# Peptides against a protein of PDB entry 3EFO, part 114

Target 1, 262 residues: chain A of PDB entry 3EFO
Amino acid sequence: SQLADLYKSCETDALINFFAKSAFKAVLHQPLKVIREILVNQTAHMLACYRKNCASPSAASQLILPDSMKVLPVYMNCLLKNCVLLSRPEISTDERAYQRQLVMTMGVADSQLFFYPQLLPIHTLDVKSTMLPAAVRCSESRLSEEGIFLLANGLHMFLWLGVSSPPELIQGIFNVPSFAHINTDMTLLPEVGNPYSQQLRMIMGIIQQKRPYSMKLTIVKQREQPEMVFRQFLVEDKGLYGGSSYVDFLCCVHKEICQLLN

## One batch from the design tools (peptide; made by RFdiffusion4, then SolubleMPNN)

Design b2_p13_4_s3 (from b2_p13_4, 7 letters changed)
Fold by OpenDDE base, seed 2:
Structure b2_p13_4_s3 (fold): chain B 262 residues (1-262), chain A 13 residues (1-13)
Amino acid sequence: as target 1 above (262 residues)
Amino acid sequence: TSSVEIDIDELLK
């Protein structure tokens, strides 16, 4: 069907870019609550239409996503949890204005990375490989106390270290003997010069490549106070300022779809 | 049509 073909050709990253810019334009003349409701409704309507007209029959407890939109809900949730769309006194007007203007000028690739960061398990690096490690989902559940992870969203770069990070890797990256010796005030990795350090720097360079802004590096130790800032970029988790987890959002979307179709 | 199915009941567990 024509509808089926339309869904097959859908580019989720382009849709998210469009929704983001539309929403961020709307904040100038619409209440934030209304904008959030519109975004949820639009998501539900698109998926309800697919279920009604394109999808094979399935149990009511199943949420059905076309393959082209399999990541639409997670990105939409990220958009909804962005500070621009949150009405919290803890978020400054300046910060909202800043991020709003940034997104309004972002291309599709930039906005995709901005809303859903790349989280890489660099503790698994193969120094002989030129391939980037496979990204993991942006959730605390995917972190490991024994791991080291690099997170980037096009604007910020974080190097997160588990409390039980391998001393060998710590030595390789920071040239210090242990986790406790890592200085989190530095914004640049030391020039250690070993293969692992060079590989990490190369990966960081690749991530930085073709990004419009230079990403500042923040080193984060697990269970230290700055980790709270880092956790805000774990976008699939529950937000500090009232945003839903991805799981909660899926349930919400499913409920909305059922209400539309029943 | 290729689709992804998510069991909401399982998510609630």
Scores: peptide ipSAE 0.421, ipTM 0.913, DockQ to the pose 0.929
Fold by OpenDDE base, seed 5:
Structure b2_p13_4_s3 (fold): chain B 262 residues (1-262), chain A 13 residues (1-13)
Amino acid sequence: as target 1 above (262 residues)
Amino acid sequence: TSSVEIDIDELLK
């Protein structure tokens, strides 16, 4: 059917870009609450339509996503949790205006990365490989106290270090003997010159490639105060300002779909 | 049509 073909051809990254720009445009004319409701409603309707007309029979407890939209919910949740769409007093008007303006000019690839950051397990790097490590889900559950992770969203780059991160890697990256010796005030990695350092710098360079903005690097130690800022980019987790976790959002969407189909 | 199924009940555990 044409409908089935439509879902097959759908690209989530393009869709989220469209939704983001549409929503951010609407902010000037509609209440934030209404905009959020519209986004959730649109998501639910699209998925409900798929379930009704395209999906194979499945248990009611199952959330069915077309393959082309398998990551739509997570991106939508990220959009909903963006400061532009949050009506919290803690978020300044200036910040909202700034991010709104940024997204309004973003292409599909830019907005994709912006809403869902790339989180790379740097501690697993093979210095003999030119391949980038596979990204992990942006959640605290994917972090490890023994790990080192690089997060990038097109605007910011974070190097997160677990409290028990390997000393040899710390030395390789920072040329210091231990976690405690790392200076988090630096915005540039030292040029240590060893293979691991070089590879990390290469990866950072690759991530920076073709991005419209130069990403600011922030070094984050686990359990230190600045980690709270970093955690805001773990978009699948519960948001600081009341945003839902990915799991919670999935449940919410499922509930909405069921209501539409009943 | 190819689809992904998520068991909501499992998510709630």
Scores: peptide ipSAE 0.414, ipTM 0.912, DockQ to the pose 0.930
Fold by OpenDDE base, seed 1:
Structure b2_p13_4_s3 (fold): chain B 262 residues (1-262), chain A 13 residues (1-13)
Amino acid sequence: as target 1 above (262 residues)
Amino acid sequence: TSSVEIDIDELLK
Protein backbone atom coordinates (compact mmCIF):
# COMPACT_ATOMS: atom_id res chain seq x y z
CA SER B 1 0.00 0.00 0.00
CA GLN B 2 0.96 3.60 -0.40
CA LEU B 3 1.06 4.09 3.34
CA ALA B 4 3.16 1.02 3.88
CA ASP B 5 5.66 2.27 1.36
CA LEU B 6 5.72 5.62 3.05
CA TYR B 7 6.59 4.12 6.40
CA LYS B 8 9.30 2.02 4.83
CA SER B 9 10.88 5.14 3.45
CA CYS B 10 10.85 7.01 6.72
CA GLU B 11 14.17 7.63 8.36
CA THR B 12 13.98 8.15 12.07
CA ASP B 13 17.16 10.17 12.27
CA ALA B 14 15.81 12.69 9.78
CA LEU B 15 12.50 12.86 11.57
CA ILE B 16 14.12 13.48 14.91
CA ASN B 17 16.25 16.21 13.42
CA PHE B 18 13.13 17.82 12.02
CA PHE B 19 11.15 17.49 15.22
CA ALA B 20 14.01 18.78 17.30
CA LYS B 21 14.50 21.89 15.21
CA SER B 22 10.78 22.50 14.98
CA ALA B 23 10.35 22.15 18.71
CA PHE B 24 13.34 24.28 19.53
CA LYS B 25 12.05 26.98 17.22
CA ALA B 26 8.64 26.78 18.83
CA VAL B 27 10.16 27.36 22.27
CA LEU B 28 10.35 31.02 21.37
CA HIS B 29 6.59 31.45 21.03
CA GLN B 30 4.86 28.47 22.64
CA PRO B 31 4.74 27.09 26.16
CA LEU B 32 6.99 24.13 26.81
CA LYS B 33 4.04 22.06 27.94
CA VAL B 34 2.33 22.57 24.62
CA ILE B 35 5.45 21.71 22.69
CA ARG B 36 5.93 18.48 24.60
CA GLU B 37 2.31 17.56 24.06
CA ILE B 38 2.62 18.18 20.35
CA LEU B 39 5.66 15.95 20.11
CA VAL B 40 3.96 13.13 21.96
CA ASN B 41 0.82 13.57 19.90
CA GLN B 42 2.75 13.47 16.66
CA THR B 43 4.49 10.30 17.74
CA ALA B 44 1.25 8.68 18.77
CA HIS B 45 -0.58 9.72 15.62
CA MET B 46 2.12 8.37 13.35
CA LEU B 47 2.17 5.06 15.13
CA ALA B 48 -1.60 4.89 15.44
CA CYS B 49 -1.92 5.39 11.71
CA TYR B 50 0.52 2.57 11.12
CA ARG B 51 -1.34 0.26 13.45
CA LYS B 52 -4.65 1.08 11.83
CA ASN B 53 -3.63 0.94 8.20
CA CYS B 54 -0.45 -1.09 7.87
CA ALA B 55 0.10 -3.40 10.80
CA SER B 56 -1.25 -6.89 11.14
CA PRO B 57 -3.81 -7.42 13.85
CA SER B 58 -2.28 -7.81 17.27
CA ALA B 59 -3.26 -7.81 20.91
CA ALA B 60 -4.15 -4.50 22.48
CA SER B 61 -1.28 -4.88 24.91
CA GLN B 62 1.21 -4.83 22.07
CA LEU B 63 2.95 -1.72 20.86
CA ILE B 64 3.65 -2.12 17.18
CA LEU B 65 6.44 -0.19 15.51
CA PRO B 66 7.37 -0.33 11.85
CA ASP B 67 10.99 -1.30 11.35
CA SER B 68 11.79 2.14 9.99
CA MET B 69 10.58 3.69 13.22
CA LYS B 70 11.68 1.09 15.73
CA VAL B 71 13.88 3.66 17.45
CA LEU B 72 11.58 6.63 17.01
CA PRO B 73 10.19 6.43 20.54
CA VAL B 74 13.56 6.30 22.21
CA TYR B 75 14.84 9.27 20.24
CA MET B 76 11.64 11.18 20.85
CA ASN B 77 11.99 10.56 24.54
CA CYS B 78 15.54 11.83 24.41
CA LEU B 79 14.30 14.97 22.69
CA LEU B 80 11.61 15.45 25.29
CA LYS B 81 14.17 15.06 28.03
CA ASN B 82 16.52 17.65 26.58
CA CYS B 83 17.09 20.66 28.80
CA VAL B 84 15.66 22.96 26.15
CA LEU B 85 12.25 21.38 26.53
CA LEU B 86 12.32 20.95 30.29
CA SER B 87 10.80 23.61 32.48
CA ARG B 88 13.07 23.27 35.47
CA PRO B 89 14.52 26.12 37.47
CA GLU B 90 17.73 24.16 37.93
CA ILE B 91 18.48 24.55 34.26
CA SER B 92 20.04 27.89 33.48
CA THR B 93 18.81 30.06 30.66
CA ASP B 94 22.30 30.09 29.24
CA GLU B 95 22.46 26.32 29.07
CA ARG B 96 19.12 26.12 27.32
CA ALA B 97 20.10 28.82 24.89
CA TYR B 98 23.39 27.12 24.17
CA GLN B 99 21.94 23.71 23.48
CA ARG B 100 19.09 25.19 21.49
CA GLN B 101 21.50 26.95 19.19
CA LEU B 102 23.66 23.86 18.86
CA VAL B 103 20.82 21.64 17.76
CA MET B 104 19.43 24.26 15.41
CA THR B 105 22.61 23.99 13.39
CA MET B 106 23.08 20.23 13.57
CA GLY B 107 22.79 17.92 10.64
CA VAL B 108 20.98 14.63 10.79
CA ALA B 109 24.01 12.62 11.81
CA ASP B 110 25.03 15.10 14.47
CA SER B 111 21.62 15.31 16.07
CA GLN B 112 21.29 11.56 16.08
CA LEU B 113 24.47 11.15 18.05
CA PHE B 114 23.65 14.11 20.25
CA PHE B 115 20.32 12.77 21.40
CA TYR B 116 21.40 9.16 21.67
CA PRO B 117 25.06 8.70 22.51
CA GLN B 118 27.26 5.83 21.52
CA LEU B 119 28.14 3.62 24.45
CA LEU B 120 30.92 1.19 23.64
CA PRO B 121 32.22 -1.65 25.80
CA ILE B 122 35.92 -0.93 25.60
CA HIS B 123 36.83 -3.86 27.81
CA THR B 124 35.82 -6.15 24.96
CA LEU B 125 38.23 -4.67 22.45
CA ASP B 126 40.06 -7.03 20.19
CA VAL B 127 43.44 -5.50 19.54
CA LYS B 128 43.72 -7.44 16.32
CA SER B 129 40.41 -6.24 14.95
CA THR B 130 39.73 -3.01 13.10
CA MET B 131 36.04 -3.22 13.85
CA LEU B 132 34.41 -1.09 16.47
CA PRO B 133 32.81 -2.91 19.33
CA ALA B 134 29.05 -3.11 19.13
CA ALA B 135 27.39 -0.27 20.97
CA VAL B 136 25.17 -1.09 23.90
CA ARG B 137 22.00 0.66 24.94
CA CYS B 138 22.47 3.80 26.97
CA SER B 139 21.29 2.46 30.29
CA GLU B 140 22.92 1.71 33.59
CA SER B 141 21.65 -1.82 33.22
CA ARG B 142 24.16 -2.33 30.44
CA LEU B 143 27.13 -1.24 32.50
CA SER B 144 29.26 -3.66 34.45
CA GLU B 145 31.44 -3.14 37.49
CA GLU B 146 34.04 -5.18 35.69
CA GLY B 147 33.74 -3.17 32.52
CA ILE B 148 35.17 -0.11 30.85
CA PHE B 149 32.89 1.91 28.60
CA LEU B 150 33.37 4.79 26.23
CA LEU B 151 30.46 7.17 25.76
CA ALA B 152 30.30 9.86 23.10
CA ASN B 153 27.55 12.22 21.99
CA GLY B 154 29.46 14.37 19.53
CA LEU B 155 30.21 17.01 22.13
CA HIS B 156 31.52 15.05 25.07
CA MET B 157 33.45 11.86 25.48
CA PHE B 158 33.50 9.85 28.68
CA LEU B 159 35.59 6.90 29.66
CA TRP B 160 33.75 5.12 32.43
CA LEU B 161 35.54 2.59 34.58
CA GLY B 162 33.87 0.07 36.81
CA VAL B 163 35.18 -0.35 40.32
CA SER B 164 36.24 -3.86 39.41
CA SER B 165 37.61 -3.09 35.99
CA PRO B 166 40.52 -5.35 35.05
CA PRO B 167 43.84 -4.12 36.41
CA GLU B 168 45.58 -5.25 33.26
CA LEU B 169 43.37 -2.95 31.20
CA ILE B 170 43.91 -0.11 33.61
CA GLN B 171 47.61 -0.64 33.27
CA GLY B 172 47.27 -0.81 29.54
CA ILE B 173 45.28 2.40 29.27
CA PHE B 174 46.68 4.55 32.05
CA ASN B 175 49.99 2.93 32.93
CA VAL B 176 49.03 2.80 36.59
CA PRO B 177 48.82 -0.26 38.82
CA SER B 178 45.21 0.00 39.95
CA PHE B 179 41.84 1.67 39.74
CA ALA B 180 42.65 3.84 42.73
CA HIS B 181 45.64 5.34 40.95
CA ILE B 182 43.67 6.63 37.98
CA ASN B 183 43.69 10.40 37.81
CA THR B 184 40.23 11.58 36.83
CA ASP B 185 41.49 15.09 36.18
CA MET B 186 43.21 13.83 33.10
CA THR B 187 41.68 14.98 29.83
CA LEU B 188 43.99 13.01 27.58
CA LEU B 189 44.96 9.39 27.69
CA PRO B 190 48.64 8.74 28.05
CA GLU B 191 50.46 7.30 25.10
CA VAL B 192 51.36 4.00 26.68
CA GLY B 193 52.13 2.43 23.34
CA ASN B 194 50.84 -1.08 23.87
CA PRO B 195 48.38 -2.64 21.42
CA TYR B 196 45.37 -2.09 23.65
CA SER B 197 46.15 1.57 24.18
CA GLN B 198 46.69 2.03 20.49
CA GLN B 199 43.43 0.32 19.67
CA LEU B 200 41.53 2.47 22.12
CA ARG B 201 43.06 5.59 20.67
CA MET B 202 42.07 4.43 17.23
CA ILE B 203 38.50 3.91 18.36
CA MET B 204 38.43 7.36 19.87
CA GLY B 205 39.79 8.75 16.65
CA ILE B 206 37.10 7.06 14.61
CA ILE B 207 34.43 8.46 16.90
CA GLN B 208 35.91 11.92 16.61
CA GLN B 209 36.12 11.66 12.85
CA LYS B 210 33.84 14.01 10.93
CA ARG B 211 32.45 15.53 14.09
CA PRO B 212 32.26 19.32 14.00
CA TYR B 213 33.50 19.70 17.55
CA SER B 214 36.46 18.24 19.34
CA MET B 215 35.09 16.12 22.13
CA LYS B 216 36.68 16.65 25.49
CA LEU B 217 37.53 13.45 27.29
CA THR B 218 36.36 12.96 30.84
CA ILE B 219 37.55 10.04 32.91
CA VAL B 220 34.84 8.74 35.20
CA LYS B 221 35.22 6.30 38.04
CA GLN B 222 32.21 4.35 39.14
CA ARG B 223 30.75 5.44 42.48
CA GLU B 224 32.58 8.74 42.51
CA GLN B 225 30.62 11.96 42.58
CA PRO B 226 31.39 12.99 39.00
CA GLU B 227 29.70 9.81 37.79
CA MET B 228 26.42 11.64 38.20
CA VAL B 229 27.24 13.76 35.17
CA PHE B 230 27.99 10.67 33.15
CA ARG B 231 24.74 9.04 34.14
CA GLN B 232 22.80 11.91 32.61
CA PHE B 233 23.88 10.58 29.24
CA LEU B 234 22.35 7.20 29.91
CA VAL B 235 19.30 8.48 28.11
CA GLU B 236 17.15 5.38 28.43
CA ASP B 237 17.13 5.74 32.20
CA LYS B 238 15.04 8.15 34.19
CA GLY B 239 16.38 11.65 33.98
CA LEU B 240 17.58 13.76 36.85
CA TYR B 241 15.05 16.49 36.20
CA GLY B 242 11.97 14.34 35.92
CA GLY B 243 12.36 12.97 32.44
CA SER B 244 10.84 9.58 31.83
CA SER B 245 12.70 6.39 31.24
CA TYR B 246 12.37 4.79 27.85
CA VAL B 247 10.09 2.15 29.31
CA ASP B 248 7.85 4.77 30.86
CA PHE B 249 7.67 6.64 27.60
CA LEU B 250 6.74 3.51 25.67
CA CYS B 251 3.87 2.97 28.04
CA CYS B 252 2.79 6.55 27.60
CA VAL B 253 2.87 6.33 23.83
CA HIS B 254 1.03 3.04 23.84
CA LYS B 255 -1.69 4.48 26.00
CA GLU B 256 -2.14 7.43 23.71
CA ILE B 257 -2.24 5.23 20.62
CA CYS B 258 -4.94 3.14 22.19
CA GLN B 259 -6.93 6.25 22.97
CA LEU B 260 -6.66 7.40 19.39
CA LEU B 261 -7.86 4.09 18.04
CA ASN B 262 -10.77 3.70 20.43
CA THR A 1 5.45 -4.51 6.39
CA SER A 2 7.99 -5.70 8.91
CA SER A 3 7.38 -4.50 12.40
CA VAL A 4 8.59 -4.78 15.95
CA GLU A 5 6.15 -5.69 18.67
CA ILE A 6 6.68 -4.67 22.25
CA ASP A 7 4.62 -6.27 24.96
CA ILE A 8 3.74 -3.43 27.27
CA ASP A 9 2.51 -5.77 29.96
CA GLU A 10 5.85 -7.48 30.05
CA LEU A 11 7.64 -4.16 30.32
CA LEU A 12 5.61 -3.30 33.37
CA LYS A 13 6.75 -6.42 35.22
Scores: peptide ipSAE 0.414, ipTM 0.912, DockQ to the pose 0.922
Fold by OpenDDE base, seed 4:
Structure b2_p13_4_s3 (fold): chain B 262 residues (1-262), chain A 13 residues (1-13)
Amino acid sequence: as target 1 above (262 residues)
Amino acid sequence: TSSVEIDIDELLK
């Protein structure tokens, strides 16, 4: 799957880690706008070089990505949309400083997860399986009102529940009869004790064990206020604070490449 | 050399 490629693209992961740290270091002495432009330009230059020197001729409307960089634009867009690189008053200085410091100390694996979260369809869990469900792309288009999703980026963990989440799953996870009865103020799942609950807890544990930071759990109901925070982690969508969607970013990169080659 | 091609026009639909 494309998602599998995201997690297996070691070269891209290393590049993103490098670019992130470089950019976040530069924040101290360069304007954010300039930093963002540099990142986009670097992305375009790398891909333009490939197209010019390595790729077979293709139509001008085609964006060509080498396998080693096939997910570079995805991560780059995530980096560009990170609060550290955004000059918005809605983002506190403390938050930017905090995330900057975190990323500066992150390894490749940590930064990968940080910039592109895992989004797991929990509603698809097979209680007879010990395997983690396959992650879906971080976009609203992959959510469903009938679904329950777990999102983790190494720092935060969210359990998102659709308004039409199956009552049986709600009962299984929270031991309440319906969506309306879920208390979103809790930061820990109740120990219900059924196989589904146990499996979910196991999954959460596995995710947590692989990360250096303790992730606080936030339970999010669809169409409630906290969902806005959750949606910020749907990194392929348009950002809340003016960041581009992945699609828009691809178009932007393509345009830049064409300009470089023409 | 393996590559991925993305049709930008298709993305804009």
Scores: peptide ipSAE 0.389, ipTM 0.903, DockQ to the pose 0.654

Design b2_p13_4_s4 (from b2_p13_4, 5 letters changed)
Fold by OpenDDE base, seed 4:
Structure b2_p13_4_s4 (fold): chain B 262 residues (1-262), chain A 13 residues (1-13)
Amino acid sequence: as target 1 above (262 residues)
Amino acid sequence: SSSVSIDMDELLK
């Protein structure tokens, strides 16, 4: 059907870019609450339309998404949780203005990465492989105390180290004997020169490629204060300033869809 | 399949 074809052609990254720019433009004219409601409503309406006209009949307990939009909710939630759309005094006006301006100029690829960071389990790196490790979902549940993760959103890069990260990896990356010896004040990795270090640097380089901004590196130790900043980028989790987790948002969207269809 | 189905009951467990 025509509608089915339309949904097949809709890509989440483009939609999110559109919604983000539209919303961020609207911030100048409408209350944030209204903007957020509109975004949720639009999401629900699109998905309700799909369910009604394109999807096979399913139980009411099922949330049905077209494949092309399977990650729309998670990205939408990320958008909704962005500081530009949050009315929190903890977020400075300057920060909101800055991020708003950034997103307004972002292409589809940039905005996608911005709203949903890449989180890479670099502790799994194979120094003999040129392939990037598969990204994991941006949630604390995907972290491990034994792991080392690289997070990048096009603007920031974080190297997160679990408290029990392997000493051999720490040695490989930082040339220090243990977690405790890692200096988190550095913004550049040391030139250790071993294969693992080189591989990590290569990965970081690849991530940086074709990004309009040079990402500053922040080294984060688990359970230290800077980790709080890092956790803000775990976008599927509950937001620091009251934003919903992905699961909660899915529930919200599902309920709204059901309301539209019933 | 052209669709993804999420069981909300399962998700909310």
Scores: peptide ipSAE 0.298, ipTM 0.873, DockQ to the pose 0.811
Fold by OpenDDE base, seed 1:
Structure b2_p13_4_s4 (fold): chain B 262 residues (1-262), chain A 13 residues (1-13)
Amino acid sequence: as target 1 above (262 residues)
Amino acid sequence: SSSVSIDMDELLK
């Protein structure tokens, strides 16, 4: 059907770019509450239409997404949780203005990465492979105390180290004997020169490629205070300023869809 | 068309 073809042609990254720019433009003349409601309603209507007209019959307990929009809810939640759309006094006007302007100029690829960061388990690196490790979902549940993760959103890059990170990897990356010896004030990795260090640097280079901004590197140790900043980029988790987790948002969307169809 | 199904009951457990 024509409608089915439409959904097949829809790309979530393009939609999110559009919704983000539309919403961030609307901030200038509409209340934030209204903007958020519109975004949720638009999401629900699109998915309700799919369920009604394109999807095979399914139980009411099932949330049905077209394959092209399988990650639409998670990206939409990320958009809704952006500081520009949050009505929290803790967020400065300057920060809102800055991020608003950034997104207004972003292309599809940039906004995709901005709203949903890449989180890479670099402790699993194969020094003989040129392939990037598979990204994991941006949630604390995907972290490991024994792991080392690289997070990037196009503006910032974080190297997160678990408290039980392997000493051999720490030595390989930082040329220090233990987790305790890592200096988190550094913004550049030392040139240790071993294969693991070189591979990590290569990965960081790939991530930086074709990005309009040079990403500052922040070293983060698990359970230290700066980890709080890092956790804000775990976008599938509950937000610091009242934003929903991915799961909670899915429930919200599902309820709205059911209301539209019943 | 290809679709993804999420069991909300299972997700909420």
Scores: peptide ipSAE 0.306, ipTM 0.878, DockQ to the pose 0.914
Fold by OpenDDE base, seed 3:
Structure b2_p13_4_s4 (fold): chain B 262 residues (1-262), chain A 13 residues (1-13)
Amino acid sequence: as target 1 above (262 residues)
Amino acid sequence: SSSVSIDMDELLK
């Protein structure tokens, strides 16, 4: 059917870009609550329509997504949790205005990365390989106390270090003997010059490549206060300001779809 | 049609 073809041709990254810009434009004329409701409703309606008209029959307990939209919910949740759409007093007007303007000018690739960061397990680097480590889902559940992770969203870059990060890697990256010796006030990695350090720097360079903004590096130690900022970018988790986890959002969407179809 | 199915019952466990 024509409808089925439409869903097949849909690109989530383009959709999220569209929804983001539409929503961020709407904030000038509509209440935030209404905008959020519209976004959820649009998501639910799109998926309900697919389930009704395009998908094979399935159990009511199943959330059915077009393959092209398999990651739409997570991106939509990220959008809904963005500070521009939140009326929390903890978020400054300037910050909202800033992010609004940024997104309004972002291309599809930029907005994709912005809403869902790239999280790389740096501790798994093989200096003998030119391959980048595979990104993991942006959730605390994917972190490891023994691991070192690089997170980037096109605007910010974080190097997160677990409390049990390997001393040899710490030495390789920072030229210090232990986790405790790492200076988190640094915004640049030292040029240690060993293969691991060089490879990490290369990866950082690749991530920075073709990004319109220079990403400032923030070094984050697990269990230190500044980690809270980093955790805000673990977008699949519950947000600090009351945003839903990905799981909670899926439940919400599923419920809404069921209501539409029943 | 190509679709992805998420088992909500399993997800809620």
Scores: peptide ipSAE 0.314, ipTM 0.879, DockQ to the pose 0.905
Fold by OpenDDE base, seed 5:
Structure b2_p13_4_s4 (fold): chain B 262 residues (1-262), chain A 13 residues (1-13)
Amino acid sequence: as target 1 above (262 residues)
Amino acid sequence: SSSVSIDMDELLK
């Protein structure tokens, strides 16, 4: 069917870019609450239509997504949790304006990365491999106290270190004997010169490739105050300023779809 | 498959 073909051709990254720019344009003349509601409604309507007209019969407890939109909800939640769309007094007008302007000029690939960061388990690196490690979901549940993770969203880069991160890796990256010796005020990694350091630098370089902005590096130690900033980029978790977790958002969308189909 | 299914009951356990 024509409708089925439409869903097959629709890519989430393009949709998110469209929704983001549309929403960020709308903030100039519509209340934020209305914009958020529209985005949720549009998401629910699209998915409800798919379930009704394209999807195979399934239990009501199932949330059915076309393959092309399998990650639409998580990205949509990220969009909804962006400071531009949050009506919180803690967020300055300047910050909103800045973020808005950034997104309005972003291409599809840029906006995708911006809304859903890449989180890489650096502690699992194979120094003999030229491939990037597989990204993990942006949630605290995916972090490990024994791990080291690199997060990038096209604008910022974070190197997060667990309190129990391996000393050998710390030595390899920072040339210091322990976690406690890491200087988090540094914005550049030292030139240690070992294979692990070189591999990490290569990965960082790959991530930086084809991005219009140079990403600022922030080194973050677990349980230190700056970690709070890092946690804001764990977009699947509950947001600091009232944004829902991914799970909660899925429930919300599912409920709305069910209401539309009743 | 043309679709992905998320079991909400399982997700909420």
Scores: peptide ipSAE 0.297, ipTM 0.873, DockQ to the pose 0.813

Design b2_p13_5_s1 (from b2_p13_5, 6 letters changed)
Fold by OpenDDE base, seed 3:
Structure b2_p13_5_s1 (fold): chain B 262 residues (1-262), chain A 13 residues (1-13)
Amino acid sequence: as target 1 above (262 residues)
Amino acid sequence: STPHVEIDMDALK
């Protein structure tokens, strides 16, 4: 059917770009609460329509996502949690205006990365491989105290270090003997010159490639105060300003879908 | 039906 074909060909990244720009434009004319409700409603309606017309029968307890939209909910939640759509006094008008303007000018690839960052397990790097490590989900649950992770969203780059990060990797990256010796005030990695350092720099270069903005590097140590800033980019977790976790959002969407179909 | 992912919402709760 035409509808089935539509869901097969759907490009979630393009949809998110569209929804983001539409919502951010609507901010000028509609209350934030209404905009958020519309976004959730649109998400639920699209998925309800799929379940009704295109999906095989499944238990009501199951949330059914077409493959083409398997990441739609997580992106939508990220959009809903963006400062532009949040009415919180902690967020300055200038910050809202700034991010609104940024997103309004973003292409599909830019907005995708902006709303859902890349989180790469750097500690798993194979110096003999030219392939980038596979990204992990942006959640604290995917971090490890023994790990080193690189996060990038097109505007910012973070190097997160677990408290139990391997000393050999710390030495390789920072040329210091231990975690405690790492200077988090640095915005550039030292040119240590070993294969691991070189590969990390190469990866950072690849991530920076084709991005319109130069991403400033922030070094983050686990359990230090600056880690809180980093955690805001773990978009699947609960937001600082009241945004839902991805799981909570899924529950919300599922509930609304069920209401639409029953 | 199109290829799809099923998430058990009861398991997530």
Scores: peptide ipSAE 0.495, ipTM 0.935, DockQ to the pose 0.890
Fold by OpenDDE base, seed 2:
Structure b2_p13_5_s1 (fold): chain B 262 residues (1-262), chain A 13 residues (1-13)
Amino acid sequence: as target 1 above (262 residues)
Amino acid sequence: STPHVEIDMDALK
């Protein structure tokens, strides 16, 4: 069927780019609440239509996502949680204006990375491997006190260190004996020159490739105050300013789909 | 049929 073909050929990254730009344009003329409702409604309608016309029968408790849209909900939630679409006094007008302008000029690949960051467990690096470590989901549940993680969203880069990070890795990256000796005010990694340091720098270089902006590096220690800023980029978790977790959003979408199909 | 992913919403809660 034509519908089946449509869902097979759907490019979620392009859709998110379109929805983001459409929404960010609409903020100039429509209330934020209306814009958010439209986005959720559109998501639910697309998925409801698929379930009704293209999917095999399944239990009502199941959320059915076509493969082409399997990541649509998570990206949509990230879009909804963006400061441009939130009306909170804690968010400055300048910040909203800045992010709005950025997204309005982003291509598909840039917007995808912007809304859902890449989170890499660099403590698992194999010095002999030329491959990047597999990215993990952007949630606190995927972090570990023993781990070191690199996060990048095309604009910012964070190096997060667990309180129990291996001293050997600390020495390898920072040339200091322990976690306590790491200076978080630095914006550049020292040129230690060992294989691990070189590999990390290579990875950072790869991430920076083909990005229009030079990402500033922020060193973040677990349990220190600046970690709160880093945690805002764990987009699958509940946001500080009223944004939903990914799980909560899935529940919301599922509920609306069920309502549409009743 | 179009390939799809199923999420058990009861288990997710």
Scores: peptide ipSAE 0.499, ipTM 0.934, DockQ to the pose 0.912
Fold by OpenDDE base, seed 4:
Structure b2_p13_5_s1 (fold): chain B 262 residues (1-262), chain A 13 residues (1-13)
Amino acid sequence: as target 1 above (262 residues)
Amino acid sequence: STPHVEIDMDALK
């Protein structure tokens, strides 16, 4: 059917780009609350339509997502949690304006990365491989005290280090003997020259490649103050300013879908 | 039917 074909061909990244730009344009003329409601409503309607017309019958307790939209909810939640759409005094007008303008000019790939960062487990690097490590979900649950993670969203790059990061990796990256010796004021990694360091730098280069903006590197130690900023990019978690976790958002969407179908 | 994923919302809670 035409509808089935539509859902098969849907590209979530393009859709999110569209929704983001539409919403960010609407901010100028509509209340933020209304915009957020519209976004949630549109999400629910799309998924409800799919469930009604394209999906096989399933239990009401199940949330059914077409493959083409399997990540739509998570991206939508990220959009909803963006500072542009949040009515919080803690967020400066300048920051909102800045991010709004940025997104308005972003292509599909840019906005995708912007809303849902890449989070790479750097501690798993194989120096013999030139392949990028597989990204993990942007949640604290995916971090480990023993791990080192690189996060990038096209604008910012963070290197997060667990308190129990392996000293050998610390030495490899920073040429210091321990976690405590890492200088978090650094915006550039030292040129240590070992294979691990070189590979990490290569990875960072790949991430930076073809991105319109040069991403500033921030070194983040677990349990230090800057980690709070880093955690804002763990978009599947509950937001600092009251935004929903991905799980909570799924529940919200599911409820609305059920309401539409009942 | 269109390929899809199902999330058990009860299990997610």
Scores: peptide ipSAE 0.485, ipTM 0.932, DockQ to the pose 0.892
Fold by OpenDDE base, seed 5:
Structure b2_p13_5_s1 (fold): chain B 262 residues (1-262), chain A 13 residues (1-13)
Amino acid sequence: as target 1 above (262 residues)
Amino acid sequence: STPHVEIDMDALK
């Protein structure tokens, strides 16, 4: 059917770009609450339509996502949690304006990365491999105290270090003996010259490649105050300013889909 | 039917 073909060909990254720009344009003349409701409604309607017309029968307790939209909910939640669409007084008008302008000029790839960062487990790197490590979900649940993670969203780059991160890796990256000796005020990694350092730098270079902005590097130690900033980029978690976790959003969308189909 | 994924919302809660 035409609908089936539509859902097969759907590109979530393009949709998110469209929805983001549409919403961010709408903030100039519509209440934020209305905009958020529209986005949720559109998400639910698209998925409800799929379930009704394109999906095989399944239990009502199941949320059915076409493959082309399997990541639509998570991106949509990220969009909804963006400061431009939040009404919280803690968010300055200037910040909203700034991010609005940024997104309005972003291409599909840029907005995808902006809304859902890459989170790479650096501690698992094979220095003999030319492949990038597989990204993990942007959630605290995917972090480990023993791990080192690189996060990038096209604008910012963070190197997060667990309190129990391997000393050998610390030395490899920073040329210091322990976690405690890492200077988090640095914005550039030292040129240690060992294979691990070189590989990390290479990865950072690849991530930076073709990005319109130079990403500032922030070194983040677990349990230190700056980690709170980093945690805001763990977009699948509950947001600081009232944004839902991915799980909560899925529940919300599922509920609305059920309501539409009942 | 198109290829799709199913999420058990009861199990997710």
Scores: peptide ipSAE 0.496, ipTM 0.935, DockQ to the pose 0.915

